# Peptides against a protein of PDB entry 8BZL, part 216

Target 1, 228 residues: chain A of PDB entry 8BZL
Amino acid sequence: SYDRAITVFSPDGHLFQVEYAQEAVKKGSTAVGVRGRDIVVLGVEKKSVAKLQDERTVRKICALDDNVCMAFAGLTADARIVINRARVECQSHRLTVEDPVTVEYITRYIASLKQRYTQSNGRRPFGISALIVGFDFDGTPRLYQTDPSGTYHAWKANAIGRGAKSVREFLEKNYTDEAIETDDLTIKLVIKALLEVVQSGGKNIELAVMRRDQSLKILNPEEIEKYV
Target 2, 242 residues: chain B of PDB entry 8BZL
Amino acid sequence: SRRYDSRTTIFSPEGRLYQVEYAMEAIGHAGTCLGILANDGVLLAAERRNIHKLLDEVFFSEKIYKLNEDMACSVAGITSDANVLTNELRLIAQRYLLQYQEPIPCEQLVTALCDIKQAYTQFGGKRPFGVSLLYIGWDKHYGFQLYQSDPSGNYGGWKATCIGNNSAAAVSMLKQDYKEGEMTLKSALALAIKVLNKTMDVSKLSAEKVEIATLTRENGKTVIRVLKQKEVEQLIKKHEEE

## One batch from the design tools (peptide; made by RFdiffusion4, then SolubleMPNN)

Design b1_p21_7_s1 (from b1_p21_7, 11 letters changed)
Fold by OpenDDE base, seed 1:
Structure b1_p21_7_s1 (fold): chain B 228 residues (1-228), chain C 242 residues (1-242), chain A 21 residues (1-21)
Amino acid sequence: as target 1 above (228 residues)
Amino acid sequence: as target 2 above (242 residues)
Amino acid sequence: DFLFEGGAGIEDELKLEEIRK
């Protein structure tokens, strides 16, 4: 008998494969996203890159388009598939609609993709959650989260992965209008949030910043240390 | 739990993919493959296990495959799976060349195969490939490159790495001896011999049991060369004299 | 766990350029 991935309801109404995919997400490196006033910031726990590993290939924050980027927690290979599909959709949208995607639109697309993998026979759910940030055409900063089920919500701030609970608790306490009053303060908030779970300070943090009408910027370790 | 061990494309309650883990375990029993990136080139070194005197065709390389003019790979794991994947790599590279009239960038080729590997972990009726690969290449974007991929479809770029039997020990040795920014191809070759000598379960390293390929640039062209047995013997001899 | 290690390794610029062609 061919081993088929079957996502079916349990007698009590659970989709076990989706729940188990969510457990896979919890094994992933922690990612955090914060929406500021005119900035969106993503931070990811950088596991000590193996001494001989090329840091370029260990990126956990990826651009989907010029105005949208994504961080993820969970299965890296699964994330790559989602990112590729999202990138294609972003370009397709530009061609067909002649405008960049809204952050909500691309989030919904990703969510729908994930959902299909929870309902299609012979496919397992994606073992990833994603934080999707960017700017709409009108300059509004957005932050969305998706999970393996294909659900999505808009957030002011959120976290996913191994340390997500602790980071969320920190954000719930410290996310205020004052804390995001400036771009620098917003960046500092993300770093502080990650430091709740990341050991050894700023060296183990990947940080990406997108400002209004600017491209995604990945901060170097020296830039990160200025905020620590 | 045993019920998840046999299913190829389902999560365990703990969020694990056991068939992928088991594929990785199988690779751990395969012959050792090393990759080392240098400033002036990149190399693959692989253990040759099947030395049958009756093999008529001196397989030019048992474990090292040329993919295109700018890339080669080595494989650890199930030979049949490796043959399928290496053929697919060649096809992907050729299709890209035909479509864009330029060689495929190294990372794009690696990614394309990794997406296939990933699919075999997510789609029902498929099992993971029991193969890890090391890729060496050159492109105009990043120059000399070394990548590793596993059955999950995960990959990464490396300065030096190892797959197969005793890979953990080999990686530890590479970490100790690899000099970042100062690695020449000559020193990389010496390091490869040193590591293989310690990681292979042989009393004496012989050239017949080791395959080495180098990728260099000469006159604006990539040159992929499998070292002759005599050249490997010389490298081994030099190591024994140190 | 190796499944959760590393990055997506997606060269954003090169791949985006390829998708745009």
Scores: peptide ipSAE 0.110, ipTM 0.660, DockQ to the pose 0.469
Fold by OpenDDE base, seed 3:
Structure b1_p21_7_s1 (fold): chain B 228 residues (1-228), chain C 242 residues (1-242), chain A 21 residues (1-21)
Amino acid sequence: as target 1 above (228 residues)
Amino acid sequence: as target 2 above (242 residues)
Amino acid sequence: DFLFEGGAGIEDELKLEEIRK
């Protein structure tokens, strides 16, 4: 009975719609994020796109602004709504404050948006988790994670989606200062982490890199293969 | 009973607000937060449950929030709800400062948020916030203060209190050991460690699992300080030696 | 449960500054 209700508390204090939204995230493709010294890297599992689908239309990593990008796991349609709202906020912030958003700021905005959808009548939670990476104006690399509840935290490295547990376990073991000493090592760490759950090597990985004072770069399959 | 569970927060035939009670039940499963008022300061002590190796080293407490220069709070309950409410507290405090060119009195900030909480229990289309807060602060009107608020929008001033997991047991211990009029910040810190050691669902209290903030007055200014891990370790060690 | 696990710590002075802006 509580499963069909608008997001309300169960007698035992659970928000079932939020928990079920998290289950939706676990069904999503795996995404991984790693913060390096002067680089942030996002990797996403590419499910074998149906032979007839244009791969260009399946973007799992999206720029929110010049200094911020996001990967997500869960409902793609829900993600589009969040991304669009975040992009508008990034532009609004530039106009109002005359500076780009901090990664924390835009994460908090997204988190607040998600939280509101857990508390408003006639709305269900967003069925997405997100990894948000970028650089603050001072050149500091940042990584944040959000979930359907609207929680958010800063991370050195994290993963979301179907294979997130295995990827996180890998990162917990292998994330060291030595492992992120260079940009290339950081990229390699992300690829290795994602390969814990992705079958068929580098062809099924989407990888995005943002370096200090540079825009988001999506690596092509050939570039990814150089790191494998 | 079930019919009232799925609808807007409404009264049961018995006059109960089940959604508020269920929100309080959720808070009962949250990490323990303590507040203790002393003669020379106020403290918050909070259980830190999320110790992840990959978590970014945040110099800041996970469960303790600075609201302005004169106030801080700790939260028990749903983290996302907590983030929204703590942000709102900061906004309220800032708006007051801009309007009146003086910091908001502690109780006024607490009541402003409590009115918001209450609204989420009364108006259709909203659920209660699954959050209780402890507030510590200083103002020129009442000096050092400690407040507690719950999902209903109810609040009260306290000399010592606890929210979250095992809060009832903690409050009982505080009632036994709290000495009115004789509590120093040093003794309050010791009491906080004593209570947490008994009420946290951990075999051994460690500094990594406890966040402590103190609010004091130095040279006519409020100082909010989060204790370093080493300082917390010293407090724990001292308790173990007693 | 994840709902009760820690959230945003004392946000950086930067966060307070952002709220003030």
Scores: peptide ipSAE 0.013, ipTM 0.508, DockQ to the pose 0.033; fails the geometry check
Fold by OpenDDE base, seed 2:
Structure b1_p21_7_s1 (fold): chain B 228 residues (1-228), chain C 242 residues (1-242), chain A 21 residues (1-21)
Amino acid sequence: as target 1 above (228 residues)
Amino acid sequence: as target 2 above (242 residues)
Amino acid sequence: DFLFEGGAGIEDELKLEEIRK
């Protein structure tokens, strides 16, 4: 059957392994990204951590470099591979080009990596989508999304994972210039968007903020509750 | 037959490359792209399917890519495959420019990519690219040019052609209406609208669903221009009045 | 079909210049 083969075309021209990888993404926790005027914000749904689980080990938002961070939905082990390769590329770029990567550059790198895994022998597609946010060297905030196929696009706002449809519908209605006029309003927009699918309020949200010329800041639960 | 459908690109007992055929089938589901060569320029016209409100960049063109100062392409098929191939085209063109201090001839760029496509049909463990391309360009050797390439790595020069959904019907219309030696860019634009209006699976052709690029020569330089929405609207309106 | 959705527009002149570097 075509579903058990390496990524090959079906008779009707479909890549079933890529489609099934997209289904794996839908099983992942919801992630949302929003680009503000001078801020980028990532939010992720926290699943109830088992009593004996170390929360520090469950990072769904990761820095790729000082100016770029990534959230993902889907297979955590797959995400780790992508993140590690992206980090190496960011450092390599700094060494060879003497400048940090643009958000587009590193997104394209990740997208190309994913695409290769849809076309290489003995490899399955990555079961992850990613939201990549950061600032270019000129101070422009960026948001990109990648999927298992290796496609990527720039977004004002987007969501991935289990609740992505509902979150996107919310963002389509509520993303306005007024809604992102300030950093605080932008953060509030992300929280409100996640609350469409997350139960139990701010306690089950991981939120990361990157401002121009600042490092990634992960908000604590108390800081998140101030916006709700 | 099924055994050859699920493996790397290999010959069937009948001598068919099913994975290449299936890649072609995938392209048939893509939006329509057409190219028309004129005496004073060349154009690409493509169907635009997805406009999302939350997209950051209003892409002037979703399916048309500038490759260098003298060439552009349009793509029908898998978007991720298209991105890889268009990036490779840009790299090939740039490496040539650096090595030879002149722009790569159009056909050489097309053939370089076709060799890559072919390799993905022959070497073990790879699937074909699910992408067909139309190339428009100008060089000092042949002037204005239009090429088509497919997943097999085959290519050809064309005066007018179409890829993607309803391509066969589009090609038939182009054969009927294309006037060899008398085609101006203006007439080519009108022909493009006429063909798209009949071949796109839309009730009414709108400027939002069509993107058009032209390649011309001005003052000894190549100019690649994406038509503004208003210009496309005018072309559609003119067609509706005829 | 998400495989056929989206496309890279004509990249701005800046993106082409970055490829030239």
Scores: peptide ipSAE 0.012, ipTM 0.510, DockQ to the pose 0.033

Design b1_p21_7_s1 (from b1_p21_7, 11 letters changed)
Fold by OpenDDE base, seed 5:
Structure b1_p21_7_s1 (fold): chain B 228 residues (1-228), chain C 242 residues (1-242), chain A 21 residues (1-21)
Amino acid sequence: as target 1 above (228 residues)
Amino acid sequence: as target 2 above (242 residues)
Amino acid sequence: DFLFEGGAGIEDELKLEEIRK
């Protein structure tokens, strides 16, 4: 009976709606993030888009600001709400503080938003995890992950979604200083990591790269194939 | 029972707040945190459960948070709830500093957060925070201090205490070994290792699984220091040799 | 010893008991 209650504790101290939201994330497309030396890279599994579906509308990587982008796993509709609020906050921060947000700041904002939706009985948790990457104003590359509970941590590399376990295991073995020595090697690492769970090579991968003082670049399939 | 446990912030016919009790159960499953007050300082020792190779080695204190220059806390329970509460503690402390141009007294900071916790047990549409905290601090009024707070908004000052997994056993051990008025920080550190070694669900205590912070006074300033892994290893080694 | 009676468990139980009173 407690599993149907929104944002209440079970007798054994569980928040079932949060746990179930985490299960929803596990059904989402796989996303991976890697922090390099002077680059951050996000990769997402592209599901075969229905023949009549516009591929443009199936983006899993989005910019939050010029210096921050996010990939997500889970409910797309939930993600849109989080993304929009994060974008508004980034703009508000620029107006009020006269500087862009740090990656940690916007991550904390998103995390706090998620947490609040786990504590009100009038709301369900967000069914999304997110990888948030970008550069701080000092040029430091950052990678953060958030989950439906509103937890967040900084990572060198991480993965979320249905294939996250396999991708993470790959990253744990292959993430070294040598593997991220160059931008190209870092990109290659992300692609190789995704290929652990993605079939049919570069055609089913969405890849985004952000370098210091550069805007988010989404690689086209031809560019991705150069790394395969 | 089912009718009352599904509603937030209401009493059962027996006068129980089931959601608060259930929040306490969530804390009971969390990693162990202990605090010990000494004559020359205070310490927090916490179990580190999440050791991931891919974590960014930025000085990530998993369970110990600096609140201001004079206070730190450790948390047991839901991590996201803990993050919200620790952020609120920092904001309260900062607002006080800005308003009064002096640091907030330790007990006042604890009380301010406890009022927030209590509100989440009384106002409809909210659940209790699934978090207990240990607070260590120094102020000019009472010197070195150790506090504990729970989801109900209750708090108390302590000479030594423990929250999280196996807390009852830890408290029992602390009661046996703590010597009031004779506790040095060095002895407190040794006691912390002794208690953690017995209460953590690990076969062997290792430095990677333990986080320790000390709060001391040096030259009229508070110093909050997280012990390096090598220092913790030395403490563990010393305990194994005794 | 009162100094230790306030453990998260016992004091929480006591406070829960006090909250119940």
Scores: peptide ipSAE 0.011, ipTM 0.518, DockQ to the pose 0.022; fails the geometry check

Design b1_p21_7_s2 (from b1_p21_7, 9 letters changed)
Fold by OpenDDE base, seed 2:
Structure b1_p21_7_s2 (fold): chain B 228 residues (1-228), chain C 242 residues (1-242), chain A 21 residues (1-21)
Amino acid sequence: as target 1 above (228 residues)
Amino acid sequence: as target 2 above (242 residues)
Amino acid sequence: SALFEGGAGIEDELKLEEIRQ
């Protein structure tokens, strides 16, 4: 019975559960990532926090290590599992290799984890895409994307989630060397990109910045409004 | 539609997890549970449905469970699933205490259970837990806290929230009457009674049908107390007089 | 949908510290 094989090929060679997991990603809040010269920026669409919800508990940008952070689109609970596994791997790497992970390394780890969940009997794919940003030990800023299939690619800029198409179209037009010449311009580019799909300005944006040799900084709403 | 209702939680063509949604729907038929965070404490209030006169063990609390010295939870949904999850919470909290010689932070306990819930939505041969939980607690990091978790393994922190029957209406009422920064435990108790009186499908609220627990700090210790029936009667009476 | 809302875990620093121990 096909019931045990969660992810199987269709007659035309499609993995329906992976495609359907990609549809789950499209229901997620929009996330955008931009690689600057000496900065990486993540922005996420903040749905209006329900009255009485603690905003502290509604974070979509998470540190994986001191040099790597991740934004996601899709199922929040699935994302938490991936983040926890990635954090353990980052610390394990530090212990065994005595160096922080490269952004590519941890992306490949996450991608391999996702891929295994597309091939393992009795497991559904993760319903998430991720933008993974950070700095390699040589100080090179990196941006990677991974999807439910376990594929990953390096990007200069990209977007995932509900508004990803519109945001990508904006980035394709506006991502230039001049637009990322400074840290502030790079931040402004991310905010402008998100404003293509987010109404009501900086109050509905979660923004994180990582600079070379600096920890992840989450911007407060007042800091975001300065760039609007 | 029926093909995606299989025993294994899988994505629909639209990216939905129907088994998780159906578990959430089942919880909507469970007895109402409220949580309210105050400046000086946090409370749970739950509808008591099974008042069977022949129950030998008056379980002092049908729906409210002490997890450790600093945390309690209430449950809405399948009782057997709730028992499994509450026992797991106790085990997680105990293991942490033994390992680190300090109480588990409230959010960390919530997330640990949420990861278990999530696993039951992703691994084949398992169904989602048909249970939502409200958690109340105190820790040195964030003080008094209120969390909600669902069958998906998602969670959030709240000032006030509701799960179970008529939860949407209850949340609407809480949004209207909850005053951030001004909420005392006394006012929170009054608000809980007000909301339960409107959301429970009863002509009159009675103390026998309501369980209330409070979590406070006294002399640098957490105190979890289930209100006596007489205390609940007094709260109901006061509400009827207003 | 509630499935797409909420946080992925806030205790980033605490969890990182716990994993480092």
Scores: peptide ipSAE 0.063, ipTM 0.663, DockQ to the pose 0.505
Fold by OpenDDE base, seed 5:
Structure b1_p21_7_s2 (fold): chain B 228 residues (1-228), chain C 242 residues (1-242), chain A 21 residues (1-21)
Amino acid sequence: as target 1 above (228 residues)
Amino acid sequence: as target 2 above (242 residues)
Amino acid sequence: SALFEGGAGIEDELKLEEIRQ
C-alpha cells in the first residue's frame, strides 16, 4: 500500500520525498544564522503580518533551552513538532546527565529524529530545515544546520529558505573576523545579509541574539532599526 | 500531478501537500464563521445552514462549542471531523486541569490540537482533518484571545478573522472596519452582523441563520453565552436601521 | 501558502515551564 512506502529509493538511488521536502524548505521564509565571537544571532524574514494578526503568534525563532535556540524554514506545523521534541530532550538531558545539552548534542538529536522520518514506513519527511545556535557549557558559541534528510553540519554562518542562496553569497563575501569583532557588528552582519532578500528594512525582520551566559533576546523593530 | 493528490499526504515535486490544500478548499465551502476580539470580550458568529424546522429548538449550537469554562470554538468544515476535534479539545483541557489543578492556557490548548492536526498530515494511513477552527478564550496570561487553526496544524492569534465561505471578503471588511484599541463587545457584535450580512450567501440575514456566542469576564469568572434569537434579531434590526 | 506561516508553538517561557514541571 502507498501508505507504507512513502519514502522509498528510486531506481537511481534517490529518496524523492526527501528531495521534495527540501523544495518545501525553499518555499519557507529566509532564515540566517551567524556565529560571532561571544554571540550567536538568528534572523528571519517576516512576511508582513496581516493587519489583524497577533504578531506574538507568528514567531519563527524559538528557544529549545536556556542555552539553545532554533530558527527554521519550511512547514511551520512540522517545525513545532521538532521544537517540542527537542525541548523535551533538553530537559531530559538536564535531569539525566545533570548538564545542559551541547548544541551539537541537540542538533544530532533533531537530525536523528528527521532521519527516522525518512526511513519509517507510513511517515513523510519533515518539511523543515533548521538553524540551531547556542552556547556549550564551556561558553563556546555554536551554529548548526539540519535539513529534511537528517544531515547536520557546523557553520560559522549559514542561511536557509527561499532567499538562502543570495544570503549565503553575501555571507561568503562579508563574513570576516573584522565583521564579527563585536556583538554589534555581528548583529549588523545578520541584518545586512537579510536585507539582500527582505524588502522594507527592519520592519520585516525577526532578530534574536544570544550572548554568552545570557538568555535569548528577541529584538523589537525599533532596536533592529538602530543597526540599519 | 494526480499521483500526489490522491494518496496519503506526501510532498509533491514542488514541495506542496495537496491533501492539505484540498482540505482547505473543502472548508471554503463551509458556512462562514467570524471571530472578533474586543477590549471587554470576544465573540464568535457563525452561519447556521441546517435550519430544520423539526429540530427541537433546543439551543443546540450547530457550530459553536464550549470547550471548558474559559474557552469556546467555532468550526468550519466536515461536521464529523469537527466533532472528533472538539471532543479531543475537551479531553485535553480536562486532562490538563486534572494534572495541574488550573485551567489550560488558551494557546496551549490550541497548540495541542494543532499537533494532532499536523500528525494527520504526516503519518501514513491518515488524511488531514477537513476542519478549520476559531477559538475564543480567556486566561490569566494574555486575557481575551482569538485563534484560528487550519488542517495543516498551523495556527495564529487574531484581533478579527473569518473562516469558511467568503472568508477572504469577510477578512477584507474586518480590516477596513476594525478599530484597534477602540473595539467594544457591542461594536464587535455590530461589526459581526455587518460582515455576515455582506458575506453570507443569503438574500436577507435572519436570526435563525446566525449563531453568536460571547465570552466575557464577570466578577473574575469567564462567562460564555450564546445569544438568544431575539437578541440576534435586535442586532440585525439595528443594522438595518443604520 | 498558509502552510509556511503562523505560530511555531507557544511562547517559549510558558512551554519551557510546562516541560520543567
Scores: peptide ipSAE 0.051, ipTM 0.631, DockQ to the pose 0.513
Fold by OpenDDE base, seed 1:
Structure b1_p21_7_s2 (fold): chain B 228 residues (1-228), chain C 242 residues (1-242), chain A 21 residues (1-21)
Amino acid sequence: as target 1 above (228 residues)
Amino acid sequence: as target 2 above (242 residues)
Amino acid sequence: SALFEGGAGIEDELKLEEIRQ
């Protein structure tokens, strides 16, 4: 069957390995991204960190550069490969162009990388979707999503992984200009969106905030509880 | 379902990598390896299955490998795959040392190998490594560290963990008895013996069946020591007296 | 599944420093 070949077209035009990689993404922990006015917020469902696991080693939100961060859903090992390549590209861009990457640029790079793995013989697609957030040099907040196919789009808000449908439905109803009027309201929106699928409240949420001209801040559980 | 089982590096319709799952299953049948992080050191304890009477008494650790002066690992899974990966770890560590004139950070070494493992799950014509590893190390950035990696190329840092046979039961016991912030290397050794005694399907734990290595800091240097059989016997005896 | 768990790039700061050198 065509579904067993590494990234070939079926007779009906489907790339089954890409579709199946999208199913892998749906098994990943939920991630949500929201673009505010002067803030970008990423939230991720924390699976109950095993009591003996080092929480530091369970990060699903990663900095790509000082102005860009990424959350992902799907295969963690696949995500690490993408993150590492994106980081190298961000630094290479700074060296060659003398400016940090735009969020669109690095998203396009990641998308192109993913796409190549859908077309290259002997490679399977990446089993990850990513939410990429940050600020362009002009201070414009951006949110992009990529999928296993290498497609990418800009979003106001979006979700990926397990429970993404419910989170997106919530965001579609509740994302208004009023709901993102302040940084705190934007953070609250992300938390509320994640709480649609996360049962144990704020303890099982990882939240990262990036403000204009500020570094990525990961909120501690106590800071998250203030918004619940 | 079964049709996706035979090809490496393909997703099932459900988004599963069956070859990686099967590699993980193979590790479940391997001898137990434990890792425990303490405040003053880190240890590996591994089940020794090949007690051949004709093995010369120079019991080099069968399952515990020194990687560099600051790191060691234990392996659960296919021995041939383990040998390849442990050699690669040594090469990565050595190349880093030559390039940067300092030891490779522990997590960076783990990550470098995990990227290799991941590649064997993504490139056609490759099979996953049938190996999980526990890594112990010290570096100037994070001090004493314990990591676990699997055939997928995933890894995590741990205070205590187990791989191989009865790993789930071992992890449950570790969760009960591990005291966060209060773990000394001495208490970690006692805990390792306690857990191995319960997880190894043996009526009596013998020092011949257990390898233990400790990683400590002495005078600003890392010391990796494999415990002598007599030292392991003393630990077992103490546990039996409790 | 363990495939969807674990860390991706915890050494973000150390790796970024290494990539910058």
Scores: peptide ipSAE 0.060, ipTM 0.640, DockQ to the pose 0.504

Design b1_p21_7_s2 (from b1_p21_7, 9 letters changed)
Fold by OpenDDE base, seed 3:
Parts: C-alpha cells; structure tokens; sequence
Structure b1_p21_7_s2 (fold): chain B 228 residues (1-228), chain C 242 residues (1-242), chain A 21 residues (1-21)
C-alpha cells in the first residue's frame, strides 16, 4: 500500500512529517539574510558546481516581485512551486489592490500555503525554509523567515540550511547598529557571516542586494571579492 | 488492527478520537497562556519562550492577537496553525461587520471558529488543529467575556482559565485565589503574575518572558492595550515585594 | 521544538488593513 504521506499527530503530540521536512532543510545549502538601514542583503552558499553544470541554472535567490526577493534552503523542486505561487500572488495583488505587496503580506501568503500542505490529505509538507527580503511601498526594509510548518517571523538577520547554527551565532555577536551603518558594511556583514561555513572565499557565495528604490542586484564574483 | 486509518480522525473502539487527544498533548508542551475576567476589564497573559536578539522589534505581542476593535486572543500550540486560525477569526469578524454593519458578538466569533475546528476533526484526510485559544472581548450583549477553545471545537466561557504548559496547576491556583464578583483589573493583573511565577518552568519570572494585554472600556469604546515591558516589570517587582 | 515556540505577534494594523482588503 502506498502509504499516502499524511501528516498526523504522534501519540506524544508531534507532527513528524513537519519535523522531517525541517531535517530536509538542514541538508540544504546555507542562506543568510540581513536587514540594513536602507538595504537588504541575501547570501547563499554555492555548492561546488559540477564541472559540466551551468552555474546560471542554479539560482538560490529569486525575485518574487520588483520589491521582494527570497532565498531558500531545502528541496529545490518544492521551492519552485512556492516561488511560482508567490509570483502569481504578487501580480494579482498589483492588479486588485493597485499597490505592490508588502514583504509581510507575501510572507504570510507563503506561510499559509506551507501550513495547508501540513494539514491536507495526501500531501506532504514543503521541504523548504525561505528568507524573504524587500521593501514595503513606504521604503521600509524587511526580512522574514518561514519554515516547512508555515511559521514565519520578522528578523533583523537570520540564516537557514546546513550551516545556519554557526552563521546565526556569528550574527548574534556581530549584528549591531554600527555593523549596518552603511550599505557596504551591511554587505560585508553578510559575507563574513557566510564565510563561517563556506570555504574558499567569495567564489562559493551567491550574493544579492536590494537597496531602497532599486531593483534586485545579483553581485558577480568580482564584486563580491571587493568586500572580502 | 491496522485500521486506525491515519487518514481520518476516527473513533477508537472505546469511542475516543485519538488524533484530537494527541493534538491536545501537543498543546500541553506550548507556553502558558492565562485569561482572567474582571469587573472592569479582561486580560491575557502569555509566556514568551523564544527571545532572540536578531528578531525584529516586535512592537506587538508575539502570542496575543488583536482580532477586531472589541476582541483579542492568545494561542497555545503549533504557531503555524495558530496563524491560520487567527487569520480566519479576523476574516469572520470582518465579514460580519460588512454584512450587519455592527461588530460580531464575542460568542458568535468563537463559535464560528469552533465549527471550523470541529470540521477538521470530522472530515476525511484532515488533521485537527494543534491549537487552543483564549479569547477576550467586549460586546453590548454580555459585556466583558473570556472564552477558551480546544482542537475538538469545544469552547466555554470562563472567569479565569489557563492553556498550555502546567495549565492544570494554573487553573487550580486560579480557583483558589479568584474572588468572584470582587475582581478588579488591577487584582487580576496581580493574580496573573502570581500564577505565572509559580507555573512557568523558569527560575525567575522576567518581563521579557511575559506578554500581557488588557481589554477595557473607555468613553464607550473598547481599548485593547499591550502592556509595556516596564509596566510588566513593575507588576513583577510588586509581586516580589509581597 | 520550533513548532511550539514563538508566535506571529500581534499582526500590526497593516495586517488588519490587508485582511480588510
């Protein structure tokens, strides 16, 4: 019998399928998010690209809209489903409300989607966590994190994936108002945080920057090396 | 027998709904939430377990949710399930307001959510919500009110109650110290601190670990206020001095 | 377990406005 993966409570009150989905996230590449004063920065660990793999096809940072982007850890195929649903919602919101989504709104949408997959018959949880960053229409920078359960919170800085513990410990020590005083310092903070778990410097980092009133910019390796 | 169809909440031979009981067990591991009804208001007090330095400034309570101008709730259990249910409460309240041009009565909002919870215990392939809620509110029909609901869709009105970790001990203490008809909001706040200090699995109660909201009536309007950390510190200090 | 810790907070007035929309 194909035991249709159903998320049910254990006798001790655990949702094991959600916990196992969180274990799947821990196997993912590390992602970091930091909110600065007028900037949001996402960084992701680049796995050593197989010699024959097109590096351009492995994007871990994706735009959801002009004002919102996300990084993820866990199952890439699951992430594509979430990203596509979020993009459709961002466009729908622009059409119906005549304003872009807030970062909180789209995070809540994604969180609700994930939660429904923990409670629907014949569905398993999404095996992904996400860092969602952007600017609200008032120009306020935001960072949110969501996990397989559908839980979400606002953060100043956070990390997800394999190296998340070490990166969070670094950020807890080094995230200060002085450390984010400028855009360049904020970028440096993200790079330094990733270097706690990424070997071989800037070549193994994907970095994306969104400044106030600017579109998402993915930094090239040469631009990253200037901050190392 | 293999027939505990994990796919549906079904009755055991003994008539038990094990998935609902297991959802209640999950709530027992959640942070403590208290509700106390007073003559001049109602309050919620909730344990905050996760204080992370990197969290964005929470201007508002982590475990207490404003539902509309006249109601708030606190949650014990799975956070993602709580977010879904609190969103539904807001939607139900808003739809009622649009339809009837008046705020939804407190009990009607609680009942509407309880029907949803119950449906998730009865319909095939759904799991129960792993969440209990405390509701505080005011309406023109019954004045100040406190309700509790659980994963089964059961609810009840209370003068004082507790959900989450050590809830049974908290309820016992509330039964001993709650003075029916004589409870002021001030005395209710003191009682909340007293009970939390004894029931929270912490060495010392701190304002960082406690969220408190009050619901009062001022000039014919409902006022929902989350206490500032300094106000909670003063309440804790006062309790330590007694 | 992270499942039982934390809350979404009092969703700010903006969240209530978003729900009204």
Amino acid sequence: as target 1 above (228 residues)
Amino acid sequence: as target 2 above (242 residues)
Amino acid sequence: SALFEGGAGIEDELKLEEIRQ
Scores: peptide ipSAE 0.010, ipTM 0.497, DockQ to the pose 0.033

